# Ledger of designs, part 30: peptides against a protein of PDB entry 5ZKO

Target 1, 44 residues: chain A of PDB entry 5ZKO
Amino acid sequence: SASNPRKFSEKIALQKQRQAEETAAFEEVMMDIGSTRLQAQKLR

## One batch from the design tools (peptide; made by RFdiffusion4, then SolubleMPNN)

Design b2_p13_7_s4 (from b2_p13_7, 10 letters changed)
Fold by OpenDDE base, seed 5:
Order: sequence, then C-alpha cells, then structure tokens
Structure b2_p13_7_s4 (fold): chain B 44 residues (1-44), chain C 44 residues (1-44), chain A 13 residues (1-13)
Amino acid sequence: as target 1 above (44 residues)
Amino acid sequence: as target 1 above (44 residues)
Amino acid sequence: LSRQLEVLRLLRE
C-alpha cells in the first residue's frame, strides 16, 4: 500500500510528544535528586 | 523520608531505557518513510 | 534537531 504522508506526519507528531514526556519525566527525577542534595547540605 | 541514592540510580537507568526505546521507534518511522520515498522514485 | 529536520524534508517531497 502507498504510504500516506498524513499518517506519517501523525506518527511523527505522536513520537515527538512521547519524547517530550520522557524528557519531562527525566527532569523531574533530576529535580528530586537536586532537592535532596540541597537538604543534605543544609544539615551539615 | 531520606532519598535513597540506589533508588534514584534505578529511576535514571529506567528513564534512559525509555528514551532509547522512543528514539528507536522514531528511527523506525523514518526508515518507513525513506523506503516509501525510494519506491516512489523507482516508479518514475 | 537534524534528524527531525530530515523527517520534515522527507514529508515535504
């Protein structure tokens, strides 16, 4: 079957969204680590 | 509760895996597009 | 970004 450019564009858009969500999740983890590190510093 | 560095490392590792999987999925889409483009060229 | 741009080019052509 012929590839439908519209369907490809939809797939790409969806994939970009997923990648952005995964990046946001990673940043959240890093923020938690950073917060904990700051707390540990304050207790010294 | 105190953050557990081991748990953080596990979360980071898991997140890296997810990002890699999403990248692989994106590349698969690009391969499909590329293949279709090549086929269209051959039919000219 | 380069990979993303390549996809856009492929879709446009």
Scores: peptide ipSAE 0.139, ipTM 0.608, DockQ to the pose 0.101; fails the geometry check
Fold by OpenDDE base, seed 2:
Structure b2_p13_7_s4 (fold): chain B 44 residues (1-44), chain C 44 residues (1-44), chain A 13 residues (1-13)
Amino acid sequence: as target 1 above (44 residues)
Amino acid sequence: as target 1 above (44 residues)
Amino acid sequence: LSRQLEVLRLLRE
């Protein structure tokens, strides 16, 4: 079919959003690890 | 709570999987764009 | 990659 730049742009935008969400989730995991470490250090 | 490396490892593994899936989806989008471009070129 | 490496480091400690 004919190129549909609008549809491509929409796909890219959606994918960027997903990547950002997954990155945020990754940062949350790291924060959990960091928080746990800090708590452990305070308990020592 | 005490550090749970196993649970952290599980979180990381899950997150890596998600990132890989999103990367694959991105590559699929790029392939669609590339394929469309190639088809358009052939029709010229 | 840097973040992933940091996580691996945190898990090792």
Scores: peptide ipSAE 0.154, ipTM 0.622, DockQ to the pose 0.087
Fold by OpenDDE base, seed 1:
Structure b2_p13_7_s4 (fold): chain B 44 residues (1-44), chain C 44 residues (1-44), chain A 13 residues (1-13)
Amino acid sequence: as target 1 above (44 residues)
Amino acid sequence: as target 1 above (44 residues)
Amino acid sequence: LSRQLEVLRLLRE
């Protein structure tokens, strides 16, 4: 089967997008943790 | 809201799992590319 | 990043 580099490029691009989305979700969790920590510090 | 470290740990664990799954999918694509390259080399 | 660069190299060939 003619391995079309375009098809591979599309697969890689999709995976990079998914990885970026998962990273963004991770950063959101970190922001929530940071905000909570800051609030706890203010309420001491 | 009492930031339960257990809840944060669960969120982080879930995100790590998702990132690992995306990495595995990426490696599968790499395997396909590598296999194609090897086949092309053999058929030269 | 190194893995991603390897992919880009393979796609360029």
Scores: peptide ipSAE 0.142, ipTM 0.610, DockQ to the pose 0.085
Fold by OpenDDE base, seed 3:
Structure b2_p13_7_s4 (fold): chain B 44 residues (1-44), chain C 44 residues (1-44), chain A 13 residues (1-13)
Amino acid sequence: as target 1 above (44 residues)
Amino acid sequence: as target 1 above (44 residues)
Amino acid sequence: LSRQLEVLRLLRE
């Protein structure tokens, strides 16, 4: 491929960023679920 | 939050899909790097 | 995996 090591490094960096963002989004969803559950319990 | 369990499930499913796609993209980049290295070695 | 399993538990309950 026409890609060189610098381009590879850029791709990897970008991909790692995306992976981190996806992880953060996952954690946010989990927190929302957990918070909702906790709130529901407190209302009982 | 206004989200319910079904909406949570949908969010989680979508997030898992994204995570898998990001992983696949990462692996593709790594394979490209590896392939390039292998090809370079074969040309020596 | 542990987090994922926890999410599944939360969704089930």
Scores: peptide ipSAE 0.149, ipTM 0.620, DockQ to the pose 0.102; fails the geometry check

Design b2_p13_8_s1 (from b2_p13_8, 10 letters changed)
Fold by OpenDDE base, seed 4:
Structure b2_p13_8_s1 (fold): chain B 44 residues (1-44), chain C 44 residues (1-44), chain A 13 residues (1-13)
Amino acid sequence: as target 1 above (44 residues)
Amino acid sequence: as target 1 above (44 residues)
Amino acid sequence: QLTRQFEVLMARL
């Protein structure tokens, strides 16, 4: 409810945290893939 | 590593789940804001 | 958004 701006701010903060976690997970996977590509290039 | 496509598929599945959870949380926040706006309009 | 990027990347592996 608009009468509880604190609750909305908390929900927004939680959403920002989720977005950051999703981004970090993406970067981790991309790093793993990048490392694999580098290894494949070294073997060729 | 590219040698473990299963691990990548699992990471992707986890990422899809995170995205769905983030979307659901966003929709919940938007619903709460929408409800508040409707209440404010009724009081005017 | 990120999921789509993952899917595109995995399709290239």
Scores: peptide ipSAE 0.184, ipTM 0.629, DockQ to the pose 0.168
Fold by OpenDDE base, seed 3:
Structure b2_p13_8_s1 (fold): chain B 44 residues (1-44), chain C 44 residues (1-44), chain A 13 residues (1-13)
Amino acid sequence: as target 1 above (44 residues)
Amino acid sequence: as target 1 above (44 residues)
Amino acid sequence: QLTRQFEVLMARL
């Protein structure tokens, strides 16, 4: 049906958003780990 | 600090859940596309 | 892939 391409496009856009959110969450955890390591290094 | 490993573990667990949800959403989209293709093939 | 990267990083803490 002609509506399917639009619905697929919307689903793909949502999936791209989820991927971006996952990436941002990963980067946040990496920053936290980096900060922890930096703190440990400063305490030596 | 000793609490950081637990918080990191929780964040990792949450990230694993997100990844599983994203995978499931991707599979759903692929199934929808597959079904649409099957319908188009049956109408020929 | 991101999950594996998290696990590797956690193992180094």
Scores: peptide ipSAE 0.180, ipTM 0.617, DockQ to the pose 0.100
Fold by OpenDDE base, seed 5:
Structure b2_p13_8_s1 (fold): chain B 44 residues (1-44), chain C 44 residues (1-44), chain A 13 residues (1-13)
Amino acid sequence: as target 1 above (44 residues)
Amino acid sequence: as target 1 above (44 residues)
Amino acid sequence: QLTRQFEVLMARL
């Protein structure tokens, strides 16, 4: 059906959004780890 | 703090879950596309 | 992909 291409494009758009959210979550954890390492260094 | 490794491990576990969900969603889309292609081929 | 990067980073702490 002609509706399939649109539905697929919507699914792809949602998948891109999920990927962006995963990337943001990764960056957040990396920043927290970086901060922890910096704190540990300062306490020495 | 010693609690940071646990919190990070929890964040990693959640991220693994997200990745599994994204993979499942991707596989679903690919299966739907495959089915659509097969249908289009049969209609010819 | 990201999970592996996280694991590598966690191993360096």
Scores: peptide ipSAE 0.187, ipTM 0.620, DockQ to the pose 0.100
Fold by OpenDDE base, seed 1:
Structure b2_p13_8_s1 (fold): chain B 44 residues (1-44), chain C 44 residues (1-44), chain A 13 residues (1-13)
Amino acid sequence: as target 1 above (44 residues)
Amino acid sequence: as target 1 above (44 residues)
Amino acid sequence: QLTRQFEVLMARL
């Protein structure tokens, strides 16, 4: 049972990493959208 | 360029799905922790 | 928020 906190902490750390990676991927998509919007404004 | 909004919406939808899956994984771990705590309380 | 709740729960084990 004493090993449980460590295993849980490792699972939490892994999940935090996954969420950070997913957030970064989302931000990349948003940058692409923002760039497209800016280009569209320049062409008008 | 008219395809861009559709592609972006698909990327956003995929990312939301991934974030939901990550949330579900966290909830599973929290249930395991909660169960462990409940068991520890019953054994005391 | 969920991560923080999870960390708090871990600290109480």
Scores: peptide ipSAE 0.124, ipTM 0.599, DockQ to the pose 0.049; fails the geometry check

Design b2_p13_8_s2 (from b2_p13_8, 10 letters changed)
Fold by OpenDDE base, seed 3:
Structure b2_p13_8_s2 (fold): chain B 44 residues (1-44), chain C 44 residues (1-44), chain A 13 residues (1-13)
Amino acid sequence: as target 1 above (44 residues)
Amino acid sequence: as target 1 above (44 residues)
Amino acid sequence: QLRERLEVLRLQL
């Protein structure tokens, strides 16, 4: 099939979006762990 | 600069590899969190 | 950056 640079750029954009979503999910998990740890420290 | 579909495809491949590595690292961390929670539940 | 953050998290578990 003919190489379509436009289709490649669209795929790059989708990969960047996915990476941003995974980064956001990671940051949420880190916040939850941090909050849980802080709560555990306060209860000691 | 002239559009080079080959260069775009190579960039896509490298980005896919990076994304796969980051996803694997994320899944490993999530597994470690899950295991830690399971251990904490067993010790209660 | 994400990989570095994941490594920090792994070290904290």
Scores: peptide ipSAE 0.205, ipTM 0.542, DockQ to the pose 0.261
Fold by OpenDDE base, seed 4:
Structure b2_p13_8_s2 (fold): chain B 44 residues (1-44), chain C 44 residues (1-44), chain A 13 residues (1-13)
Amino acid sequence: as target 1 above (44 residues)
Amino acid sequence: as target 1 above (44 residues)
Amino acid sequence: QLRERLEVLRLQL
């Protein structure tokens, strides 16, 4: 079935939302790594 | 000055404490990364 | 050791 352009745009929007959520989760982990590294450096 | 064995043992105890804190912080980051990866995999 | 481990993790993300 030809995926209705409306359903395609909806899938793309959901994909973009998912990508943004994955990026935010990655940035949070990177912040935690950065904080942990800074703490470990202060303890030296 | 010959570092008093008591001061040496105290420095070693502080070093072990620091190493334990660094290890705990590393394990926390590993848990967060593991959780993030699991979430990203569930979203696929 | 911790810095090296954190660097490896950063490279794996």
Scores: peptide ipSAE 0.162, ipTM 0.505, DockQ to the pose 0.125; fails the geometry check
Fold by OpenDDE base, seed 1:
Formats: structure tokens, sequence, C-alpha cells
Structure b2_p13_8_s2 (fold): chain B 44 residues (1-44), chain C 44 residues (1-44), chain A 13 residues (1-13)
């Protein structure tokens, strides 16, 4: 069965979307940690 | 100069407040990390 | 990659 290039492209697109969502969630957490650290430094 | 117990109690109260604020900020970040981890696990 | 990054963040707190 010819591995349908369309189904492969869909799988790659879904993988890229998941990776982008994971990256965005990581950046959000990094921003929150950065804010918390900055607040803790201001409180010292 | 008698270390005025009132000024000491104020310093301790401010220190406890700062520690509570740092703890709350840490708990918020831990909740965000936990949420992000759970989302990442659901995306897998 | 995300798990490793989250672990690094947890260690920085």
Amino acid sequence: as target 1 above (44 residues)
Amino acid sequence: as target 1 above (44 residues)
Amino acid sequence: QLRERLEVLRLQL
C-alpha cells in the first residue's frame, strides 16, 4: 500500500502543532518563573 | 539602645509576610508546571 | 524535550 503522502503530511503537521503547543506552555512557565524571581528579588 | 520589641515584632511580621508571598508565588508556579506537565502528557 | 525543560525549571525553583 503506497504510504499516502497526504496522511504522512497530516501526521507531521499534527506533530509540529503539538511541539508548538509544548513550546508555548514552556514559555508561559518561564515567564511566570521569571516574574516570581523578579518579585522575590524586589522583596529582598 | 533597648532593641524595641515593637520594631522587632514589625520586622518579624514583614519577614513572615514576605515568606508567605514567596510561598504563594512558588505554589502558583508549581501549579502552572503541574498543569503544563499534565497537558504535555495528554498531548502525547 | 518539554519534560527535560520542566525538570530544569523545577530544579531552579
Scores: peptide ipSAE 0.154, ipTM 0.487, DockQ to the pose 0.151
Fold by OpenDDE base, seed 2:
Structure b2_p13_8_s2 (fold): chain B 44 residues (1-44), chain C 44 residues (1-44), chain A 13 residues (1-13)
Amino acid sequence: as target 1 above (44 residues)
Amino acid sequence: as target 1 above (44 residues)
Amino acid sequence: QLRERLEVLRLQL
Protein backbone atom coordinates (compact mmCIF):
# COMPACT_ATOMS: atom_id res chain seq x y z
CA SER B 1 0.00 0.00 0.00
CA ALA B 2 1.52 3.33 -1.07
CA SER B 3 2.36 5.05 2.25
CA ASN B 4 -0.09 7.96 2.26
CA PRO B 5 1.93 11.23 2.02
CA ARG B 6 -0.04 12.43 5.07
CA LYS B 7 1.20 9.46 7.12
CA PHE B 8 4.73 10.20 5.96
CA SER B 9 4.46 13.83 7.09
CA GLU B 10 3.17 12.68 10.51
CA LYS B 11 6.17 10.34 10.91
CA ILE B 12 8.56 13.17 10.01
CA ALA B 13 6.84 15.49 12.49
CA LEU B 14 7.10 12.86 15.27
CA GLN B 15 10.78 12.32 14.43
CA LYS B 16 11.44 16.08 14.63
CA GLN B 17 9.60 16.27 17.96
CA ARG B 18 11.68 13.40 19.39
CA GLN B 19 14.89 15.07 18.23
CA ALA B 20 13.83 18.33 19.89
CA GLU B 21 13.05 16.49 23.15
CA GLU B 22 16.46 14.79 23.08
CA THR B 23 18.11 18.18 22.48
CA ALA B 24 16.20 19.75 25.38
CA ALA B 25 17.19 16.87 27.70
CA PHE B 26 20.81 17.34 26.63
CA GLU B 27 20.66 21.10 27.35
CA GLU B 28 19.14 20.44 30.79
CA VAL B 29 21.97 18.05 31.65
CA MET B 30 24.56 20.57 30.43
CA MET B 31 22.98 23.23 32.64
CA ASP B 32 23.09 20.90 35.66
CA ILE B 33 26.78 20.12 35.05
CA GLY B 34 27.52 23.83 34.59
CA SER B 35 25.71 24.69 37.82
CA THR B 36 27.58 21.96 39.72
CA ARG B 37 30.90 23.24 38.36
CA LEU B 38 30.03 26.81 39.32
CA GLN B 39 29.14 25.68 42.85
CA ALA B 40 32.39 23.72 43.13
CA GLN B 41 34.35 26.81 42.00
CA LYS B 42 32.60 28.99 44.61
CA LEU B 43 33.58 26.54 47.37
CA ARG B 44 37.00 26.86 46.11
CA SER C 1 16.55 16.92 -13.25
CA ALA C 2 14.49 14.13 -11.66
CA SER C 3 16.61 13.09 -8.64
CA ASN C 4 17.64 9.54 -9.51
CA PRO C 5 15.72 7.23 -7.10
CA ARG C 6 19.03 5.47 -6.35
CA LYS C 7 20.65 8.76 -5.25
CA PHE C 8 17.61 9.52 -3.12
CA SER C 9 17.81 6.12 -1.40
CA GLU C 10 21.54 6.66 -0.70
CA LYS C 11 20.85 10.07 0.85
CA ILE C 12 18.10 8.59 3.05
CA ALA C 13 20.40 5.74 4.12
CA LEU C 14 23.20 8.20 5.02
CA GLN C 15 20.74 10.38 6.95
CA LYS C 16 19.48 7.34 8.91
CA GLN C 17 23.06 6.26 9.65
CA ARG C 18 23.99 9.74 10.90
CA GLN C 19 20.90 9.90 13.10
CA ALA C 20 21.67 6.45 14.56
CA GLU C 21 25.27 7.55 15.31
CA GLU C 22 24.03 10.76 16.99
CA THR C 23 21.52 8.74 19.05
CA ALA C 24 24.19 6.26 20.14
CA ALA C 25 26.58 9.09 21.11
CA PHE C 26 23.77 10.79 23.07
CA GLU C 27 22.93 7.58 24.95
CA GLU C 28 26.63 7.03 25.76
CA VAL C 29 26.97 10.55 27.17
CA MET C 30 23.74 10.17 29.17
CA MET C 31 25.07 6.90 30.60
CA ASP C 32 28.38 8.60 31.56
CA ILE C 33 26.48 11.41 33.30
CA GLY C 34 24.30 8.86 35.07
CA SER C 35 27.44 7.05 36.23
CA THR C 36 29.04 10.34 37.39
CA ARG C 37 25.86 11.22 39.30
CA LEU C 38 25.81 7.80 40.91
CA GLN C 39 29.48 8.20 41.91
CA ALA C 40 28.77 11.66 43.35
CA GLN C 41 25.89 10.20 45.37
CA LYS C 42 28.17 7.45 46.72
CA LEU C 43 30.71 10.08 47.86
CA ARG C 44 28.11 11.79 50.09
CA GLN A 1 24.95 20.73 16.13
CA LEU A 2 24.15 17.74 18.35
CA ARG A 3 27.60 16.19 17.78
CA GLU A 4 29.34 19.42 18.78
CA ARG A 5 27.21 19.65 21.91
CA LEU A 6 28.01 16.02 22.79
CA GLU A 7 31.73 16.74 22.39
CA VAL A 8 31.48 19.71 24.78
CA LEU A 9 29.66 17.49 27.27
CA ARG A 10 32.31 14.78 27.00
CA LEU A 11 35.01 17.36 27.79
CA GLN A 12 33.14 18.42 30.96
CA LEU A 13 32.91 14.88 32.38
Scores: peptide ipSAE 0.185, ipTM 0.527, DockQ to the pose 0.222

Design b2_p13_8_s3 (from b2_p13_8, 9 letters changed)
Fold by OpenDDE base, seed 3:
Structure b2_p13_8_s3 (fold): chain B 44 residues (1-44), chain C 44 residues (1-44), chain A 13 residues (1-13)
Amino acid sequence: as target 1 above (44 residues)
Amino acid sequence: as target 1 above (44 residues)
Amino acid sequence: QLREAFEVAMARL
């Protein structure tokens, strides 16, 4: 059925979005760590 | 404060887990696509 | 790798 390719592409697109969101969340965590470290270094 | 490193490591660990789960979900989607494709080829 | 590098970096603070 011709609808399956579209449904699969939509699932792939959704999954790519989730992975990008998780990557962004990870980068945010790393930024927070980096900022905290930078502050700690500045206080020394 | 000595608690920050642990909290950050926990956040990193959680994020790594989420990324692994999203990767597994992606692999499942790709497997479903592959299976459907294989079935379609078999029916030809 | 990144986690380990982070943990090492944080241990140095």
Scores: peptide ipSAE 0.134, ipTM 0.621, DockQ to the pose 0.037
Fold by OpenDDE base, seed 2:
Structure b2_p13_8_s3 (fold): chain B 44 residues (1-44), chain C 44 residues (1-44), chain A 13 residues (1-13)
Amino acid sequence: as target 1 above (44 residues)
Amino acid sequence: as target 1 above (44 residues)
Amino acid sequence: QLREAFEVAMARL
């Protein structure tokens, strides 16, 4: 069906968005680790 | 706190799982595209 | 690689 390409493009776009959101969540966790390390260094 | 490393490790493990699930969902979308392409070729 | 780097980083906290 000629409508399939558009629907696939939308699915891919949504999936790329989810991947970006998951990457951002990972970076946030890494920032929290970095902040904890910085605090630990300030207490030493 | 000595408990922080374990909690961070758990957060990272969960985040890696989420990334893997999102990757699998992307691969599924690509398989659907491939299947549609194969069907279109069979109809030609 | 990222897991090992993370575990090393966490061990240093």
Scores: peptide ipSAE 0.130, ipTM 0.622, DockQ to the pose 0.040
Fold by OpenDDE base, seed 5:
Structure b2_p13_8_s3 (fold): chain B 44 residues (1-44), chain C 44 residues (1-44), chain A 13 residues (1-13)
Amino acid sequence: as target 1 above (44 residues)
Amino acid sequence: as target 1 above (44 residues)
Amino acid sequence: QLREAFEVAMARL
């Protein structure tokens, strides 16, 4: 049915968005680690 | 503090798990598309 | 690889 291709395209787009959000959350964690390291170095 | 490295490692592990789950969900969507395509071919 | 690199980096804190 012609509705299936559009629904699948929407599902793919949504899944790509979720993957991008998870990547951004990962980068945020890595930035927090970097900042914590810098703070720890200043306290030494 | 020694607690921060462990908490960060846990956050990274959790984030990797989420990324793997999102990848699996993407593959499931792609499989559904493939199966739907096969069904559509059988109906032609 | 990324996990190991991360764990090593965190162990240096």
Scores: peptide ipSAE 0.135, ipTM 0.622, DockQ to the pose 0.040
Fold by OpenDDE base, seed 1:
Structure b2_p13_8_s3 (fold): chain B 44 residues (1-44), chain C 44 residues (1-44), chain A 13 residues (1-13)
Amino acid sequence: as target 1 above (44 residues)
Amino acid sequence: as target 1 above (44 residues)
Amino acid sequence: QLREAFEVAMARL
């Protein structure tokens, strides 16, 4: 019986954590792009 | 040399796909909650 | 948001 609100809240909390981890992974890619740009500027 | 815009675009595209998959998983959890709520209303 | 961030990142390269 999926009727336990506590179990739903745990699933929602876990999903929010996964979404935050995926956002952090995106920010890492963006930081790598930023670092590459900075390196290119130093070489010019 | 991370200087290839094509490689960055591929990384961003992959990350967008992961983010969409995580969103779909969240929607599935919300649908289960909605179904449980509807069942509880039918039993009242 | 991710598309806009991508476009900004690509424009900065």
Scores: peptide ipSAE 0.150, ipTM 0.643, DockQ to the pose 0.095

Design b2_p13_8_s4 (from b2_p13_8, 11 letters changed)
Fold by OpenDDE base, seed 2:
Order: C-alpha cells, then sequence, then structure tokens
Structure b2_p13_8_s4 (fold): chain B 44 residues (1-44), chain C 44 residues (1-44), chain A 13 residues (1-13)
C-alpha cells in the first residue's frame, strides 16, 4: 500500500520520545550516583 | 543504604540497551521510508 | 558520553 507519510512521522516522533525518556532515566540514575557520593563525603 | 556500584552499573547497562533498541527501531522505520521512496521512484 | 561520565563517577565512589 502507498506509504503514509503521516504514519511515518508519527512513528519517528514516538521513537524520539522513547529515546528522550530513556535518556531522562539514565540522567536520574546519574543523579542518584552523584547524591550518593555527596552523602558519602558528608559521612567521612 | 550504602550505594551498590554493581546495581548502578546494571541500571546503566539496561538503559544503554534500551537506548540501542530504540535506535534500532528508529533505523528500521527510516529503512521503510527509504524503501517506500525507492518503490515510488520505480513506479514513476 | 554519559557512559564515560558514569565510569568516572563509579571509580570515585
Amino acid sequence: as target 1 above (44 residues)
Amino acid sequence: as target 1 above (44 residues)
Amino acid sequence: QETERFQVLMAKL
């Protein structure tokens, strides 16, 4: 069937959103690591 | 509780895997678009 | 890359 450019754009937008969400989750983990380091320094 | 570096590394590894999977899905969509474009050119 | 930053942070914990 004829490719629907609208459907492609929607798929791309969804994939970009997922990538952004996974990046945000990664940054959250990094923030947790940073916070843990700060706590460890305060306890020394 | 003391941060477990092993658990952080596991979380990061999982996030990187998810990012790679989402990238692969994006590339698949782009390939489909490219294939559709090629088909359209052949039909002209 | 964030992964490299992670490795550096983990080495300092």
Scores: peptide ipSAE 0.128, ipTM 0.658, DockQ to the pose 0.042
Fold by OpenDDE base, seed 3:
Structure b2_p13_8_s4 (fold): chain B 44 residues (1-44), chain C 44 residues (1-44), chain A 13 residues (1-13)
Amino acid sequence: as target 1 above (44 residues)
Amino acid sequence: as target 1 above (44 residues)
Amino acid sequence: QETERFQVLMAKL
């Protein structure tokens, strides 16, 4: 059965949401790295 | 327990892989849309 | 690029 335009748009929206969540998760890891660095500097 | 740099790099690598997979999935949906469009044009 | 920022941060830990 051929997917209809509505179903395509829904799939695209879902994939865009996932990409945003993946980006947020990446940024969280980067924040943790930054915090670790700051802590290490304070302990010197 | 503070994550170590090795664990951070591993997390980042995993997230980058996921982002690539998400991009590929998005492109697949776009290909399906393109194919459907082509089919519709051929049926005219 | 996020990856570049990561590399810089990792090198300074």
Scores: peptide ipSAE 0.121, ipTM 0.652, DockQ to the pose 0.048
Fold by OpenDDE base, seed 1:
Formats: structure tokens, C-alpha cells, sequence
Structure b2_p13_8_s4 (fold): chain B 44 residues (1-44), chain C 44 residues (1-44), chain A 13 residues (1-13)
């Protein structure tokens, strides 16, 4: 049925969005680490 | 405090695990699409 | 690339 290609593309798009959200969460962790480093340097 | 590096490494390890799980989910979607494509070719 | 950035940051803490 012609509906399969659209449904597949939607599944792929959803999975790419999830990967982007996980990347954003990783960047937030890196920002927290970076800010902690900067604070530690200011306390010395 | 010396505990911060370990906690940061644990946060990164957890996030890398999540990214790997999302990659596995993407590969499963691609496998389903591939199998459907093969079946559609066999039906022609 | 991201893990390398982490390792560099951790080495400087």
C-alpha cells in the first residue's frame, strides 16, 4: 500500500528527533562541566 | 572535590549509553523498512 | 568527537 513510504519516513524523522534531543542533553552536561571548571578556576 | 571527575564521567557514560540505545532503535527501524522492501520486491 | 571534548575537559579539572 502507498501509505508505507510515508509511515517509514515518519518513523525515521521521529528517531532523528530523538537522537537530536539526546545530543542536546549531552551538550547540557558538557556545559555544566565547563561552568564548574570556570568556577573552580575563579576560586583559585 | 576529587569526587566531581567521577560523577562527570558517570553522567557522560550514561548519556553515551542512551545514544547507543537510540542508534539501536534506528537500526531496528531500518531493518523493518528493508524487510518490507524485500517483501514488496518478491510480490512483484 | 564529543567524548574527546569530555576527556579534554576532565583532564583540566
Amino acid sequence: as target 1 above (44 residues)
Amino acid sequence: as target 1 above (44 residues)
Amino acid sequence: QETERFQVLMAKL
Scores: peptide ipSAE 0.126, ipTM 0.648, DockQ to the pose 0.042
Fold by OpenDDE base, seed 5:
Structure b2_p13_8_s4 (fold): chain B 44 residues (1-44), chain C 44 residues (1-44), chain A 13 residues (1-13)
Amino acid sequence: as target 1 above (44 residues)
Amino acid sequence: as target 1 above (44 residues)
Amino acid sequence: QETERFQVLMAKL
């Protein structure tokens, strides 16, 4: 099959976007942990 | 709400798994590009 | 690394 560099680049860009979204979701969980920790410290 | 470190760790583990899966998908695309490039070079 | 940041935060809970 003919190589379609444009289609490859689009697929790569989409995968990079998904990786960034998963990183953002991870960071959201980290923020929730940080907030919970801060609350626990305030109650001591 | 009570902090549930176990639930946080489970959520982090799930996000790390998703990131690894997206990395694997990216590497698969790169492998396909590499194979196509090699084929194109053989035809020159 | 995000995993190291996580470990540090979990250790402080």
Scores: peptide ipSAE 0.127, ipTM 0.659, DockQ to the pose 0.052

## One batch from the design tools (peptide; made by RFdiffusion4, then SolubleMPNN)

Design b2_p14_1_s1 (from b2_p14_1, 4 letters changed)
Fold by OpenDDE base, seed 2:
Structure b2_p14_1_s1 (fold): chain B 44 residues (1-44), chain C 44 residues (1-44), chain A 14 residues (1-14)
Amino acid sequence: as target 1 above (44 residues)
Amino acid sequence: as target 1 above (44 residues)
Amino acid sequence: SKSVEELRRQAEEL
C-alpha cells in the first residue's frame, strides 16, 4: 500500500501540537502555584 | 490565603498524566508509520 | 526544540 506521507505528517504535527499544549498547560499550573505562594508570603 | 497543597499536588499529577498520555499517543503514531513502511517494503 | 511546522516539513520529506 502506498504510504500517505501527507497523512502521516499531519498525524505527527497534530500529536506534537497536543504535546505542546499540554506542556503549556503544565507551565500555567506551575505559574499559578508560584504566584499563589508569593501572594501568601506577602499576606503573612 | 492558605495554599491547598493537596489540590496543587492533584493538579500537577493530572497534568503529568496528560503529558504521558500524549507521549504514548505520539509513540503509537510513530509505530504505525514504522509498521506501514515495513509492510510496504514487503509488498515491493 | 523543533516547531510543529518544522516537524511536519521533515515528515513530508520521508
Scores: peptide ipSAE 0.204, ipTM 0.685, DockQ to the pose 0.083
Fold by OpenDDE base, seed 3:
Structure b2_p14_1_s1 (fold): chain B 44 residues (1-44), chain C 44 residues (1-44), chain A 14 residues (1-14)
Amino acid sequence: as target 1 above (44 residues)
Amino acid sequence: as target 1 above (44 residues)
Amino acid sequence: SKSVEELRRQAEEL
């Protein structure tokens, strides 16, 4: 079977993109929580 | 706005699960590549 | 870790 380095590298790249997108989604969740906490502090 | 710590914790936990699933998917891709390379070496 | 774009670029060079 011809090793398709390009196809493997593409598969790796796509998976890394997906991991980065999930990291960004996590950071967004944390930002939303942080903003909510900051608002709660301002209301005291 | 009542901070819903339980809802935030749940949201964090779900996002961490997604990150772990994407990591597992990456490891599977790497295993498939490794297996293909090992087979290619055995055929030489 | 290399960026996705860098990984794609390297794949194109092969």
Scores: peptide ipSAE 0.200, ipTM 0.684, DockQ to the pose 0.078
Fold by OpenDDE base, seed 4:
Structure b2_p14_1_s1 (fold): chain B 44 residues (1-44), chain C 44 residues (1-44), chain A 14 residues (1-14)
Amino acid sequence: as target 1 above (44 residues)
Amino acid sequence: as target 1 above (44 residues)
Amino acid sequence: SKSVEELRRQAEEL
């Protein structure tokens, strides 16, 4: 099968997008934890 | 709502697992590219 | 690592 650099580059780009989306989801989780901690501190 | 550290740690652990799975998928793509390049070099 | 946008741009130029 002939090498298709375009198809490989697209596959890599899609995979990097998924990695970025998972990182964003992690940051959202950390934000939720931070908000919960801040609220708990205000109630003391 | 009471802070549940166990639930937060589980959520973080699951998200880290997803990040690792996406990294593994990226490495698989790179392996496929490497194999294709090696095959092309052998045919020259 | 290259940005997702840069990888897509390079693919479009091929």
Scores: peptide ipSAE 0.204, ipTM 0.687, DockQ to the pose 0.078
Fold by OpenDDE base, seed 5:
Structure b2_p14_1_s1 (fold): chain B 44 residues (1-44), chain C 44 residues (1-44), chain A 14 residues (1-14)
Amino acid sequence: as target 1 above (44 residues)
Amino acid sequence: as target 1 above (44 residues)
Amino acid sequence: SKSVEELRRQAEEL
């Protein structure tokens, strides 16, 4: 079966995009935690 | 609003799990590419 | 880290 470098490149790129999206989702979780902590601190 | 550290730790753990799963999926893509290249080399 | 577009470009050269 012939190598399809362009299709491999596409698979790699799509997987790197997913990794970046999961990293962004992690950063959003951390931002929400930080905001909640700040709100709790203001109420004390 | 009270801080919920247990819920925050759960959110962090779940997001770390997703990041690990996406890394494993990337490694699988690279393994498939390597296997395809090896097969093509054997047919030459 | 490299952008997705840059990673795609480099992989096409392999």
Scores: peptide ipSAE 0.202, ipTM 0.687, DockQ to the pose 0.083

